# Designs tried in a protein design run: peptides against a protein of PDB entry 5ONS. Part 38

Target 1, 181 residues: chain A of PDB entry 5ONS
Amino acid sequence: MFKKFDEKENVSNCIQLKTSVIKGIKNQLIEQFPGIEPWLNQIMPKKDPVKIVRCHEHIEILTVNGELLFFRQREGPFYPTLRLLHKYPFILPHQQVDKGAIKFVLSGANIMCPGLTSPGAKLYPAAVDTIVAIMAEGKQHALCVGVMKMSAEDIEKVNKGIGIENIHYLNDGLWHMKTYK

## One batch from the design tools (peptide; made by RFdiffusion4, then SolubleMPNN)

Design b2_p13_1_s1 (from b2_p13_1, 8 letters changed)
Fold by OpenDDE base, seed 3:
Structure b2_p13_1_s1 (fold): chain B 181 residues (1-181), chain A 13 residues (1-13)
Amino acid sequence: as target 1 above (181 residues)
Amino acid sequence: SAEEEALIAAARA
């Protein structure tokens, strides 16, 4: 989603949200990520305005105090940014790729099944379409936010093709934005 | 973090 993304070229505008819209978004976030509820007042303090950075290709980035928190495309599900995920790693269920897959993930490549079934990988139960944090062998911080294109069970059985779609990865265009006020 | 920076550096290599 952000492989060729650049703030200067791909941001259209930034809007400050009304209170009613913020309330709706918070409820949606709790529905998507139930475990976030106790932390939401810390992540999105009531006293702080919430903004949406509107980008090309129907991408929207939710921000508070300049911090990029979540993003979505075409009114789809919200994804946490890696920067938020690093602070709150429990927001997403995890999958772990082997050491050899790291360089490919960091180039924006989708994650192939063998990289999730090899000895250095750890594959946890997850349904298709689940948004997941991609961890790596020997690393503590997520490398990528992805979407299961196959269930964990099918990844183990089929063990070929795209297991997880790469949505957002370290050092992509979104990562480089850092902040936006 | 140090780990993040290391991964970013690896991505650029």
Scores: peptide ipSAE 0.065, ipTM 0.762, DockQ to the pose 0.045
Fold by OpenDDE base, seed 2:
Structure b2_p13_1_s1 (fold): chain B 181 residues (1-181), chain A 13 residues (1-13)
Amino acid sequence: as target 1 above (181 residues)
Amino acid sequence: SAEEEALIAAARA
């Protein structure tokens, strides 16, 4: 989603959200990520304005105090940014790729099944379309936010093709935004 | 690689 994304070229505008809209978004986030509920007032304090950065390709980024928190495309599901995920790693279920897959993930490549079934990988139960945090062998922080294109069960059985779609990864265009005020 | 480690380190900062 952000492989060729540049803040200067791909951001259209920024809007401040009304209280009612913020409440709706918070409810959506809790529905998507139930574990975030106790932390949501910390992540999105009531006293702080919430903004949406509107980008090309129907991408919207939710921000508070310039911090990029979540994003979505075409009003689809919200994804946490890696920066938020690093602070709250439990927001998403995890999958772990082997050491050899790291460089490919960081180039924006989708995660192939063998990178999830190899000895250095860890594959956890997950249904297709689940948004997941991609961890790496020997690393503490997520490399990528992805979407299961196969169930964990099918990844193990078929063990070829795209297991997880790469949505957002370290050093992509969204990562480089850092903040937006 | 060194770049991979640097990126992970940067993510921790």
Scores: peptide ipSAE 0.158, ipTM 0.780, DockQ to the pose 0.045; fails the geometry check
Fold by OpenDDE base, seed 5:
Structure b2_p13_1_s1 (fold): chain B 181 residues (1-181), chain A 13 residues (1-13)
Amino acid sequence: as target 1 above (181 residues)
Amino acid sequence: SAEEEALIAAARA
């Protein structure tokens, strides 16, 4: 989603959200990420305005005080930014790739099934379309935010093809967009 | 973070 993303070229505008819209978004976030509820007042304090940075390809980035928190495309599900996920790693369920897959993930490649079933990888139960944090063996911070293209069960059984779609990864265009005020 | 930078550097080395 952000492989060729550039803040200067791909951001269209920024709008400040109404209180009612913010409440709706918070409810959506709690629905998607139930564990975030106790932390939401810290992540999105009531006193702070919430903005949407509108980008090309119908990408929207939710921001508070310039901090990039979540993004979505075409009003689909919200994804946490890696920067937020690093602060609150429990927001997403995890999957772990082996060391050999790291270079490919960081190039924006989708995660192939063998990279999730090999020694050093850890495959946790997850349904198709689940948004997941991609971890690597021996590393604390997520490398990537992805979407399960196969269930964990099918990844193990089929063990070929794309298991997880790479949506946002370290050093992509969104990562380089540290803040937006 | 330092870890993230290390991962990026290692992947591109």
Scores: peptide ipSAE 0.079, ipTM 0.772, DockQ to the pose 0.045
Fold by OpenDDE base, seed 4:
Structure b2_p13_1_s1 (fold): chain B 181 residues (1-181), chain A 13 residues (1-13)
Amino acid sequence: as target 1 above (181 residues)
Amino acid sequence: SAEEEALIAAARA
C-alpha cells in the first residue's frame, strides 16, 4: 500500500473530525481490536482533536497530536501503523516469519507459505482476512502489518503461494512520515 | 528505535 508512497506527493489534505465521527471511529476500532478498549483513552484522549490525513488511492490516516495511529483504504478496515503497534503490540494477533524471509518482507513482498512453516517461523491459528502483525525470528518488534490470504490451517496444508499479504512494512512510505500535524 | 534501524540495515546487507 505504501511502497511508492511519499508524503509530499501523495497527501491530498487533512481534516479535523467532529466529535460524533470520532465516537463512531472509536467504536469501530474496539470492534476490530477488542483488546484496545482499555487503552483507547490514552491513545486518543478526549481533549485532543482527531484528524484524518487524506491521501491518494483513497488512503486515510487517522492521527492524534500528529501521531499516525491507524490507516484504511476505501473505507475498509482500519490497520494500526507500525509505530502504534510497537507501543501496543497486543493490538494484533501475531505471525512469525523465519530469518530468510525478513529481507523480502522489508522490500514489500508478500509472505509466502514456506516462510511461515519453516524452522524459525511460528504460525498461529488465524482465519483468512485476519489482520496480523508480522514478527521476525529473533526480533522483538513487528516488521510488517499484513492480512491473512489463507487460513493458518491452509497455509500448513497447502504450503504454497501467498500466505499473508504485505500491507505496511518498516521503511515504507508510511513509516517515513513519522508525524503529521 | 534502535531495533528497527538495525533490522532495516540487516535487510539491506
Scores: peptide ipSAE 0.138, ipTM 0.789, DockQ to the pose 0.046; fails the geometry check

Design b2_p13_1_s2 (from b2_p13_1 with E6K K7L L12R)
Fold by OpenDDE base, seed 5:
Structure b2_p13_1_s2 (fold): chain B 181 residues (1-181), chain A 13 residues (1-13)
Amino acid sequence: as target 1 above (181 residues)
Amino acid sequence: SEELEKLIEEARS
């Protein structure tokens, strides 16, 4: 989603959200990520304005105090940014790729099944379309936010093709955006 | 990798 994203080229505008809209978004976030409910007032303090950075290709980034928190495309599901996920790693269920897959993930490549089934990888039960944090063997911080394109069961059985779609990864355009005020 | 470690460190800063 952000492989060739550039703040100067791809950001259209930024709008401050109304209170009612913020409440709706918070409810959506809790529905998607039940574990964030106790933390949501810390992540999105009531006193702080919530803004949407509107980008090309119908991408919207939710921000508070310039911090990029969540993003979505075409009003689809919200994804946490890696910067938020690093602070709150429990927001997403995890999958772990082997050491050899790291460089490919960081180039924006989708995660192929062998990278999830080989030694060093850890594959946890997950259904298709589940948004997951991609962890790296030997590392503590997620390197990617992805979406299961196959169930964990099918990844193990078929062990061929794209297991997880790479949505947002370290060093992509969103990562380099860092903040937006 | 060194690159990943650098990126992780930047994320924590």
Scores: peptide ipSAE 0.119, ipTM 0.782, DockQ to the pose 0.048
Fold by OpenDDE base, seed 3:
Structure b2_p13_1_s2 (fold): chain B 181 residues (1-181), chain A 13 residues (1-13)
Amino acid sequence: as target 1 above (181 residues)
Amino acid sequence: SEELEKLIEEARS
């Protein structure tokens, strides 16, 4: 989603959200990520304005105090940014790739099934369309936010093709955006 | 974060 993304070229405008809209978004975030509920007041304090950065390709980025928190495309599901995920690594279920897959993930490649079933990888139960954090063998921080294109069960059985779609990865255009006020 | 930048550099090397 952000392979060729640049803040100066791909951001259209930024708007401050009304209280009613913020309430709706918070409810949606809790529905998508139940584990975030105890932390949401810390992530999005009531006293702080919430803004949406509107970008090309119908991408919207949710921000508070300049921090890029979540993003979505075409009013689809929200994804956490890697910067938020690194602060709150538990808000997404994890999948782990082996060491050999790291360089490909960081190039924006989708995660193929063998990279999730090989020695060093760890595949946890997850349904198709689940948003997941992509961890790597021997690494502390998530490399990528992805979406399960197959269930964990099917990844193990079929063991070929795209298992997880790479949506946002370390050092992509969104990562380099860093902050926006 | 210096730690994250180090991770990226090591992963791409």
Scores: peptide ipSAE 0.070, ipTM 0.755, DockQ to the pose 0.050
Fold by OpenDDE base, seed 4:
Structure b2_p13_1_s2 (fold): chain B 181 residues (1-181), chain A 13 residues (1-13)
Amino acid sequence: as target 1 above (181 residues)
Amino acid sequence: SEELEKLIEEARS
């Protein structure tokens, strides 16, 4: 999603959200990520305005005090940014790739099934279309936010093709955006 | 990877 993303070229505008809209978004976030509820007040303090940075290709980034928190495309589900996920790693269920897959993930490549079933990888139960954090063998922080293109069960059985789609990864255009006020 | 560690530490800052 952000492989060719550049803040200068791909950001269109920024809007401040109304209180009612913010409430709706918070409810949606809790629905998508139930574990975030106790933390939502410090992530999105009531006294701080919430903004959406509108980008090309129907990408929207939710921000508070310039911090990039979540993003979505075409008004689909929200994804946490890696910067938020590193602070709150429990927001997403995890999958772990082997060491050999790290360089490919960081190039924006989709995660192939063998990288999730090989020694060093850890594949946890997850349904297709689940948003997941891609962890790396021997590392504590997520490399990537992805979407299961196959269920964990099917990844193990088929063990061929794209297991997880790479949506947002370290050092991509969103990562380099860093902040926006 | 040192590059990865650098990126991670930047995120934690």
Scores: peptide ipSAE 0.168, ipTM 0.819, DockQ to the pose 0.050
Fold by OpenDDE base, seed 2:
Structure b2_p13_1_s2 (fold): chain B 181 residues (1-181), chain A 13 residues (1-13)
Amino acid sequence: as target 1 above (181 residues)
Amino acid sequence: SEELEKLIEEARS
């Protein structure tokens, strides 16, 4: 989603959200990520305005105090930014790729099944279409945010093709935005 | 983060 993304060229505008809209978004976030509910008040303090950065390709980024928190495309599901995920690693269920897959993930490549079933990888139960954090063997920080294209069960059984789609990865265009006020 | 910088650098190499 952000492989060729550049803040200067791909951001259209930024709007401050109304209170009612913020409440709706918070509810959506809790539905998608139940684990964030106890933390939502510190992630999105009531006293702080919430903004949406509108980008090309129908991408929207939710921000508070310039911090990029979540993003979505074409009003689809919200994804946490890696920067938020690094602060709250439990927001997403995890999958772990082996060491050899790291360079490919960080090039924006989708995660192939063998990279999730090989020694050093760890495959956890997850349904298709689940948004997941891609961890790496021996590393503490998520490499990317992805979407299961197959269930964990099917990844193990078939062990061929794309297991997880790479949506947002470390050092992509979104990562480089850092903040936006 | 040192780890993050290392990860990025490793990917570039």
Scores: peptide ipSAE 0.445, ipTM 0.909, DockQ to the pose 0.044

Design b2_p13_1_s3 (from b2_p13_1, 5 letters changed)
Fold by OpenDDE base, seed 3:
Structure b2_p13_1_s3 (fold): chain B 181 residues (1-181), chain A 13 residues (1-13)
Amino acid sequence: as target 1 above (181 residues)
Amino acid sequence: SAELEELIKKARS
């Protein structure tokens, strides 16, 4: 989603949200990520304005105090940014790729099934379309936010093709945006 | 994070 993204070229405008809209978004986030509810008040304090950075290709980024928190495309599901996920790693269920897959993930490649079934990988139960954090063998921090294109069960059984779609990865255009006020 | 920077550097090589 952000492989060719540049803040100066791809950001259109920034809008401060009304209180009622913020409430609706918070409810959506809790619905998508039930585990975030106890933390949402410190992630999005009531006293702080919430803004949407509108970008090309119908991408919207939620920000608070300049910090990039979540993003979505075409009114679809919200994804946490890697920067938020590094602070709250439990927001998403995890999947772990082997060491050999790291360089490909960081180039924006989708995660192929063998990279999730090898000895160095760890595959946890997850349904198709689940948003997941991609971890790396022997590493502490998430490399990527992805979407399950197959269930964990099917990944193990079929072990062929795209298991997880790469949505946002370290060093992509969104990562380099850092902050926006 | 030093770990993240190392991974990025490794990916670029």
Scores: peptide ipSAE 0.069, ipTM 0.768, DockQ to the pose 0.042
Fold by OpenDDE base, seed 1:
Structure b2_p13_1_s3 (fold): chain B 181 residues (1-181), chain A 13 residues (1-13)
Amino acid sequence: as target 1 above (181 residues)
Amino acid sequence: SAELEELIKKARS
């Protein structure tokens, strides 16, 4: 999603959200990520304004105090930014790729099944379309936010093709954006 | 990966 993203070229505008809209978004976030509920008031304090950075290709980034928290495309599901996920790693279910897959993930490539089934990888139960944090063998911080294109069961059985779609990865355009006030 | 380690370091700072 952010492979060729540049803040200067791909951001259109920024709007401050009304209280009612913020409440709706918070409810959506809790529905998507139940584990975030106890932390949501810390992540999005009531006293702080919430903004949406509107980008090209129907991408929207939710921000508080300049911090990029979540993003979505075409009003679809919200994804946490890697920067938020690094602070709150429990927001997403995890999958772990082997060491050999790291370089491909960091190039923006989708995650192939063998990278999830080989020694060093850890594949956890997950349904198709589940948003997941991609962990790396021997590393503590997620390197990617992805979407399951196959169930964990099918990844193990078929073990060929794209297992997880790469949505947001370290060193992509969103990562380099850092903040937006 | 040296690149990953550097990126993680930046994320922690």
Scores: peptide ipSAE 0.043, ipTM 0.714, DockQ to the pose 0.047
Fold by OpenDDE base, seed 5:
Structure b2_p13_1_s3 (fold): chain B 181 residues (1-181), chain A 13 residues (1-13)
Amino acid sequence: as target 1 above (181 residues)
Amino acid sequence: SAELEELIKKARS
Protein backbone atom coordinates (compact mmCIF):
# COMPACT_ATOMS: atom_id res chain seq x y z
CA MET B 1 0.00 0.00 0.00
CA PHE B 2 2.87 2.37 0.75
CA LYS B 3 5.68 0.96 -1.36
CA LYS B 4 5.80 4.04 -3.55
CA PHE B 5 4.13 6.40 -1.13
CA ASP B 6 5.54 9.88 -0.61
CA GLU B 7 4.06 12.46 1.73
CA LYS B 8 4.68 15.35 -0.61
CA GLU B 9 3.22 13.62 -3.63
CA ASN B 10 0.47 11.42 -2.25
CA VAL B 11 -1.20 13.47 0.47
CA SER B 12 -4.23 15.38 -0.71
CA ASN B 13 -5.50 17.15 2.38
CA CYS B 14 -6.07 16.90 6.11
CA ILE B 15 -9.37 17.31 7.91
CA GLN B 16 -10.26 17.57 11.57
CA LEU B 17 -12.99 15.19 12.63
CA LYS B 18 -16.12 16.06 14.51
CA THR B 19 -16.68 14.54 17.93
CA SER B 20 -19.45 12.29 16.67
CA VAL B 21 -17.21 10.86 13.97
CA ILE B 22 -14.42 10.32 16.46
CA LYS B 23 -16.79 8.42 18.71
CA GLY B 24 -17.77 6.18 15.85
CA ILE B 25 -14.18 5.51 14.92
CA LYS B 26 -13.29 4.66 18.50
CA ASN B 27 -16.11 2.15 18.59
CA GLN B 28 -14.88 0.62 15.35
CA LEU B 29 -11.39 0.34 16.73
CA ILE B 30 -12.63 -1.40 19.85
CA GLU B 31 -14.60 -3.83 17.74
CA GLN B 32 -11.57 -4.61 15.60
CA PHE B 33 -9.10 -4.62 18.47
CA PRO B 34 -10.89 -5.38 21.74
CA GLY B 35 -7.67 -5.28 23.71
CA ILE B 36 -7.15 -1.65 22.80
CA GLU B 37 -10.08 -0.40 24.85
CA PRO B 38 -8.19 0.23 28.10
CA TRP B 39 -5.52 2.11 26.16
CA LEU B 40 -7.66 4.06 23.77
CA ASN B 41 -7.98 7.07 26.04
CA GLN B 42 -4.21 7.23 26.19
CA ILE B 43 -3.80 6.80 22.44
CA MET B 44 -6.63 9.17 21.59
CA PRO B 45 -7.19 11.50 24.51
CA LYS B 46 -10.61 13.12 24.51
CA LYS B 47 -9.10 16.58 24.76
CA ASP B 48 -7.00 16.14 21.63
CA PRO B 49 -8.35 16.71 18.14
CA VAL B 50 -8.38 13.81 15.74
CA LYS B 51 -7.47 14.37 12.12
CA ILE B 52 -7.59 12.34 8.97
CA VAL B 53 -4.90 12.75 6.38
CA ARG B 54 -6.47 11.98 3.05
CA CYS B 55 -4.14 10.45 0.53
CA HIS B 56 -4.28 9.19 -3.01
CA GLU B 57 -5.81 5.80 -3.72
CA HIS B 58 -8.48 6.42 -1.09
CA ILE B 59 -6.02 6.02 1.77
CA GLU B 60 -6.85 7.73 5.05
CA ILE B 61 -4.48 8.09 7.97
CA LEU B 62 -5.87 8.78 11.43
CA THR B 63 -3.69 11.14 13.44
CA VAL B 64 -3.67 12.66 16.92
CA ASN B 65 -1.22 15.43 17.75
CA GLY B 66 0.63 14.68 14.57
CA GLU B 67 1.11 11.03 15.45
CA LEU B 68 0.03 8.59 12.77
CA LEU B 69 -2.06 5.96 14.50
CA PHE B 70 -4.20 4.01 12.07
CA PHE B 71 -4.87 3.91 8.37
CA ARG B 72 -7.47 2.44 6.07
CA GLN B 73 -8.27 2.27 2.39
CA ARG B 74 -11.67 2.82 0.86
CA GLU B 75 -13.23 2.90 4.29
CA GLY B 76 -12.19 -0.67 4.93
CA PRO B 77 -10.79 -1.99 8.18
CA PHE B 78 -8.35 0.05 10.18
CA TYR B 79 -4.72 -0.97 10.32
CA PRO B 80 -2.38 0.26 13.00
CA THR B 81 0.74 2.00 11.85
CA LEU B 82 3.95 0.23 12.68
CA ARG B 83 4.89 3.12 14.89
CA LEU B 84 1.76 2.66 16.98
CA LEU B 85 2.13 -1.10 16.90
CA HIS B 86 5.65 -0.81 18.24
CA LYS B 87 4.25 1.04 21.24
CA TYR B 88 1.32 -1.32 21.65
CA PRO B 89 2.39 -4.65 20.18
CA PHE B 90 -0.68 -6.44 21.52
CA ILE B 91 -3.02 -4.61 19.15
CA LEU B 92 -2.59 -7.30 16.52
CA PRO B 93 -2.13 -11.03 16.66
CA HIS B 94 1.34 -12.06 15.62
CA GLN B 95 2.87 -14.27 12.98
CA GLN B 96 6.57 -14.95 12.80
CA VAL B 97 8.49 -15.40 9.57
CA ASP B 98 11.75 -17.23 9.14
CA LYS B 99 15.02 -15.39 8.73
CA GLY B 100 15.09 -15.85 4.99
CA ALA B 101 11.78 -14.09 4.51
CA ILE B 102 12.85 -10.89 6.26
CA LYS B 103 14.56 -9.26 3.29
CA PHE B 104 11.55 -9.91 1.10
CA VAL B 105 9.10 -8.57 3.66
CA LEU B 106 11.16 -5.40 3.92
CA SER B 107 11.00 -5.02 0.16
CA GLY B 108 7.23 -5.08 0.29
CA ALA B 109 6.77 -8.64 -0.89
CA ASN B 110 3.89 -10.75 0.27
CA ILE B 111 4.70 -13.51 2.72
CA MET B 112 4.73 -16.91 1.10
CA CYS B 113 3.55 -19.96 3.00
CA PRO B 114 6.95 -21.61 3.33
CA GLY B 115 8.19 -18.56 5.18
CA LEU B 116 5.53 -19.25 7.80
CA THR B 117 5.96 -23.01 8.13
CA SER B 118 9.73 -23.42 8.00
CA PRO B 119 12.03 -23.72 11.00
CA GLY B 120 12.39 -20.37 12.69
CA ALA B 121 8.89 -19.33 11.75
CA LYS B 122 5.93 -19.50 14.09
CA LEU B 123 2.42 -19.77 12.74
CA TYR B 124 -0.37 -19.02 15.16
CA PRO B 125 -4.06 -19.76 14.67
CA ALA B 126 -5.71 -17.07 12.58
CA ALA B 127 -8.60 -16.89 10.18
CA VAL B 128 -8.42 -15.55 6.67
CA ASP B 129 -8.63 -11.76 6.44
CA THR B 130 -7.19 -11.31 9.93
CA ILE B 131 -4.89 -8.32 10.23
CA VAL B 132 -1.64 -9.49 11.77
CA ALA B 133 1.73 -8.24 12.87
CA ILE B 134 4.63 -9.89 11.10
CA MET B 135 7.46 -10.62 13.49
CA ALA B 136 11.01 -11.81 13.02
CA GLU B 137 12.66 -14.41 15.18
CA GLY B 138 14.09 -12.86 18.32
CA LYS B 139 12.78 -9.39 17.61
CA GLN B 140 10.19 -7.52 19.61
CA HIS B 141 9.22 -5.00 16.92
CA ALA B 142 7.00 -5.94 14.02
CA LEU B 143 8.45 -5.87 10.51
CA CYS B 144 5.15 -5.21 8.84
CA VAL B 145 1.40 -5.22 9.08
CA GLY B 146 -0.27 -7.83 6.94
CA VAL B 147 -3.52 -9.58 6.17
CA MET B 148 -4.00 -13.33 6.26
CA LYS B 149 -4.86 -14.44 2.74
CA MET B 150 -5.20 -18.00 3.95
CA SER B 151 -6.09 -19.34 7.35
CA ALA B 152 -3.24 -20.61 9.45
CA GLU B 153 -4.64 -24.08 9.00
CA ASP B 154 -4.64 -23.79 5.24
CA ILE B 155 -1.15 -22.33 5.21
CA GLU B 156 0.05 -25.45 6.97
CA LYS B 157 -1.86 -27.77 4.66
CA VAL B 158 -1.24 -26.13 1.31
CA ASN B 159 2.12 -24.59 2.16
CA LYS B 160 2.47 -22.72 -1.11
CA GLY B 161 1.33 -19.41 -2.48
CA ILE B 162 0.64 -16.18 -0.67
CA GLY B 163 -0.08 -16.74 2.99
CA ILE B 164 -0.10 -13.14 4.13
CA GLU B 165 -0.44 -9.96 2.11
CA ASN B 166 2.08 -7.26 2.94
CA ILE B 167 0.25 -4.01 3.67
CA HIS B 168 2.70 -1.81 5.56
CA TYR B 169 6.35 -2.56 6.27
CA LEU B 170 9.39 -0.97 7.86
CA ASN B 171 11.04 1.67 5.71
CA ASP B 172 8.07 2.05 3.39
CA GLY B 173 6.58 5.41 2.54
CA LEU B 174 4.30 5.49 5.56
CA TRP B 175 7.15 4.63 7.90
CA HIS B 176 9.15 7.56 6.60
CA MET B 177 6.15 9.77 7.20
CA LYS B 178 6.91 10.14 10.89
CA THR B 179 4.43 12.85 11.82
CA TYR B 180 1.81 15.01 10.19
CA LYS B 181 0.00 18.04 11.61
CA SER A 1 15.10 2.17 17.25
CA ALA A 2 18.48 0.53 17.27
CA GLU A 3 16.85 -2.86 17.03
CA LEU A 4 14.97 -1.89 13.92
CA GLU A 5 18.05 -0.42 12.32
CA GLU A 6 19.96 -3.59 12.95
CA LEU A 7 17.17 -5.64 11.49
CA ILE A 8 17.07 -3.54 8.35
CA LYS A 9 20.82 -3.74 8.03
CA LYS A 10 20.74 -7.48 8.39
CA ALA A 11 18.00 -7.80 5.83
CA ARG A 12 20.01 -5.83 3.30
CA SER A 13 23.13 -7.93 3.84
Scores: peptide ipSAE 0.041, ipTM 0.729, DockQ to the pose 0.047
Fold by OpenDDE base, seed 4:
Structure b2_p13_1_s3 (fold): chain B 181 residues (1-181), chain A 13 residues (1-13)
Amino acid sequence: as target 1 above (181 residues)
Amino acid sequence: SAELEELIKKARS
């Protein structure tokens, strides 16, 4: 989603959200990520304005105090940014790729099934379309936010093709954006 | 932040 993304070229505008809209978004976030509920008040304090940065290709980034928290495309599901995920790693269920897959993930490549079933990888139960954090063997922080294109069960059985779609990865255009006031 | 930058570098190598 952000392989060719550049803040200077791809950001259109920024809007401040009304209180009612913020409430709706918070409820949606809790629905998508139940574990975030106890932490949502410190992530999105009531006293702080919430903004949406509108970008090309129907991408929207939710921000508080300049911090990029979540993003979505075409009003689809929200994804946490890697920066938020690094602070709150429990927001997403995890999958782990082997060492050999790391360089491909960091190039924006989708995660192929063998990279999830090989020695050094760890595949956890997850349904198709689940948003997941992509961890790596020997690494502490998530490398990528992805979406299961196959269930974990099917990845193990078929073991070929795209297992997880790469949505947002370290050092992509969103990562380099850092903050937006 | 510095730690993350180093992580990226190490991940690429």
Scores: peptide ipSAE 0.042, ipTM 0.719, DockQ to the pose 0.054

Design b2_p13_1_s4 (from b2_p13_1, 6 letters changed)
Fold by OpenDDE base, seed 5:
Structure b2_p13_1_s4 (fold): chain B 181 residues (1-181), chain A 13 residues (1-13)
Amino acid sequence: as target 1 above (181 residues)
Amino acid sequence: SKELEELIKKARE
């Protein structure tokens, strides 16, 4: 989603959200990520304005105090940014790739099934379309936010093709934005 | 990889 993304070229505008809209978004976030509820007041304090950075390709980035928190495309599900995920690693269920897959993930490549079933990888139960954090063998911080293109069960059985789509990865265009006021 | 280590370091800042 952000492989060719550049703040200067791909951001259209930024709007401050109304209270009612913020409430709706918070409810959506809790629905998607039930475990975030106790932390939501810390992540999005009521006293702080919430903004949406509108980008090309119908991408919207939710921000508070300049911090990039979540993003979505075409009003689909929200994804946490890696920067938020690093602070709250429990927001997403995890999948782990082996050491050999790291360089490909960091190039924006999708995660192929063998990279999730090989020694050093760890594949946890997850349904298709689940948003997941991609971890790496021996590393603490998530490398990527992805979406299961196959269920974990099917990844193990079929073991070929795209298992997880790479949505947002370290050092991509969104990562380089860092903040937006 | 060295690149990953650097990115992780930056993420901690």
Scores: peptide ipSAE 0.051, ipTM 0.726, DockQ to the pose 0.047
Fold by OpenDDE base, seed 4:
Structure b2_p13_1_s4 (fold): chain B 181 residues (1-181), chain A 13 residues (1-13)
Amino acid sequence: as target 1 above (181 residues)
Amino acid sequence: SKELEELIKKARE
């Protein structure tokens, strides 16, 4: 989603959200990520305005005090940014790739099934379309936010093709954006 | 990966 993304070229505008809209978004976030509820007031303090940065390709980034928190495309599900996920790693269920897959993930490549079934990988139960944090063997922090294109069960059975779609990865265009006020 | 470690360190700042 952000492989060719550049803040200067791909950001269109920024809007400040009304209180009612913010409440709706918070409810949606809790629905998507139930574990975030106790932390939401810390992540999105009531006193702080919430903004949406509108980008090309129908991408929207939710921000508070310039911090990039979540993003979505075409008003689909929200994804946490890696920067937020590093602070709150429990927001997403995890999948772990082996060491050999790291360089490919960091190039924006989708995660292939063998990279999730190898001895250094850890594949946890997850349904298709689940948003997941991609962890790496020997690393504590997520290197990627992805979407299960196959269930964990099918990844193990088929073990061929794209297991997880790479949505947002370390050092991509969104990562380099850092903040936006 | 040294690059990954550096990126992670920056994320902690």
Scores: peptide ipSAE 0.042, ipTM 0.700, DockQ to the pose 0.049
Fold by OpenDDE base, seed 2:
Structure b2_p13_1_s4 (fold): chain B 181 residues (1-181), chain A 13 residues (1-13)
Amino acid sequence: as target 1 above (181 residues)
Amino acid sequence: SKELEELIKKARE
């Protein structure tokens, strides 16, 4: 989603949200990520304005105090930014790729099944279309936010093709935005 | 692997 994304070229505008809209978004976030509920007031304090950065290709980024929190495309599901996920790693279920897959993930490549079933990888139960954090063998912080293109069960059984779609990865265009005020 | 560590380090600076 952000492989060729550039803040200067791909951001259209930024809007401040009304209170009612913020409440709706918070409810959506809790629905998608139930574990975030106790932390949501910390992540999105009531006193702080919430903004949406509108980008090309129907991408929207939710921000508070300049911090990029979540993003979505075409009003689809919200994804946490890696920066938020690093602070709250429990927001997403995890999958772990082996060391050999790291370089490919960081190039924006989709995660192939063998990278999730090989020694050093850890594959956890997850249904297709689940948004997941891609962890790496021996690393503490998520490398990528992805979407399961196969269930964990099918990844193990089929063990070929794309297991997880790479949505947002370290050093992509979104990562480089850092903040937006 | 080294690239990841460097990115994390830079992000925290």
Scores: peptide ipSAE 0.041, ipTM 0.706, DockQ to the pose 0.044
Fold by OpenDDE base, seed 1:
Structure b2_p13_1_s4 (fold): chain B 181 residues (1-181), chain A 13 residues (1-13)
Amino acid sequence: as target 1 above (181 residues)
Amino acid sequence: SKELEELIKKARE
């Protein structure tokens, strides 16, 4: 989603949200990520304005005090930014790729099934379309936010093709954006 | 793994 993203070229405008809209978004976030509920007041304090940075290709980034929190495309599901996920790693279920897959993930490539079934990888139960954090062996911080394109069960059985779609990865355009005030 | 570590380090500088 952000492989060729550049803040200077791809941001259209920024709007401040009304209270009612913010409440709706918070409810949606809790529905998508139940584990975030106890932390949501800390992540999005009631006293702080919430903004949406509107970008090309129907991308929207939710921000508070310049911090990039979540993003979505075409009014689809919200994804946490890697920067938020690093602070709250429990927001998403995890999948772990082997060492050999790391370089490909960091190039924006989708995660192939063998990278999730080989030694060093850890594949946890997950349904198709589940948003997941991609972890690496021996590393604490997620390197990628992805979406399951196959169930964990099918990844193990088929073991070829795209298992997880790469949505947001370290050093992509969104990562380089860092903040937006 | 080394590449990932370097990227995280650079991003936090």
Scores: peptide ipSAE 0.040, ipTM 0.706, DockQ to the pose 0.042

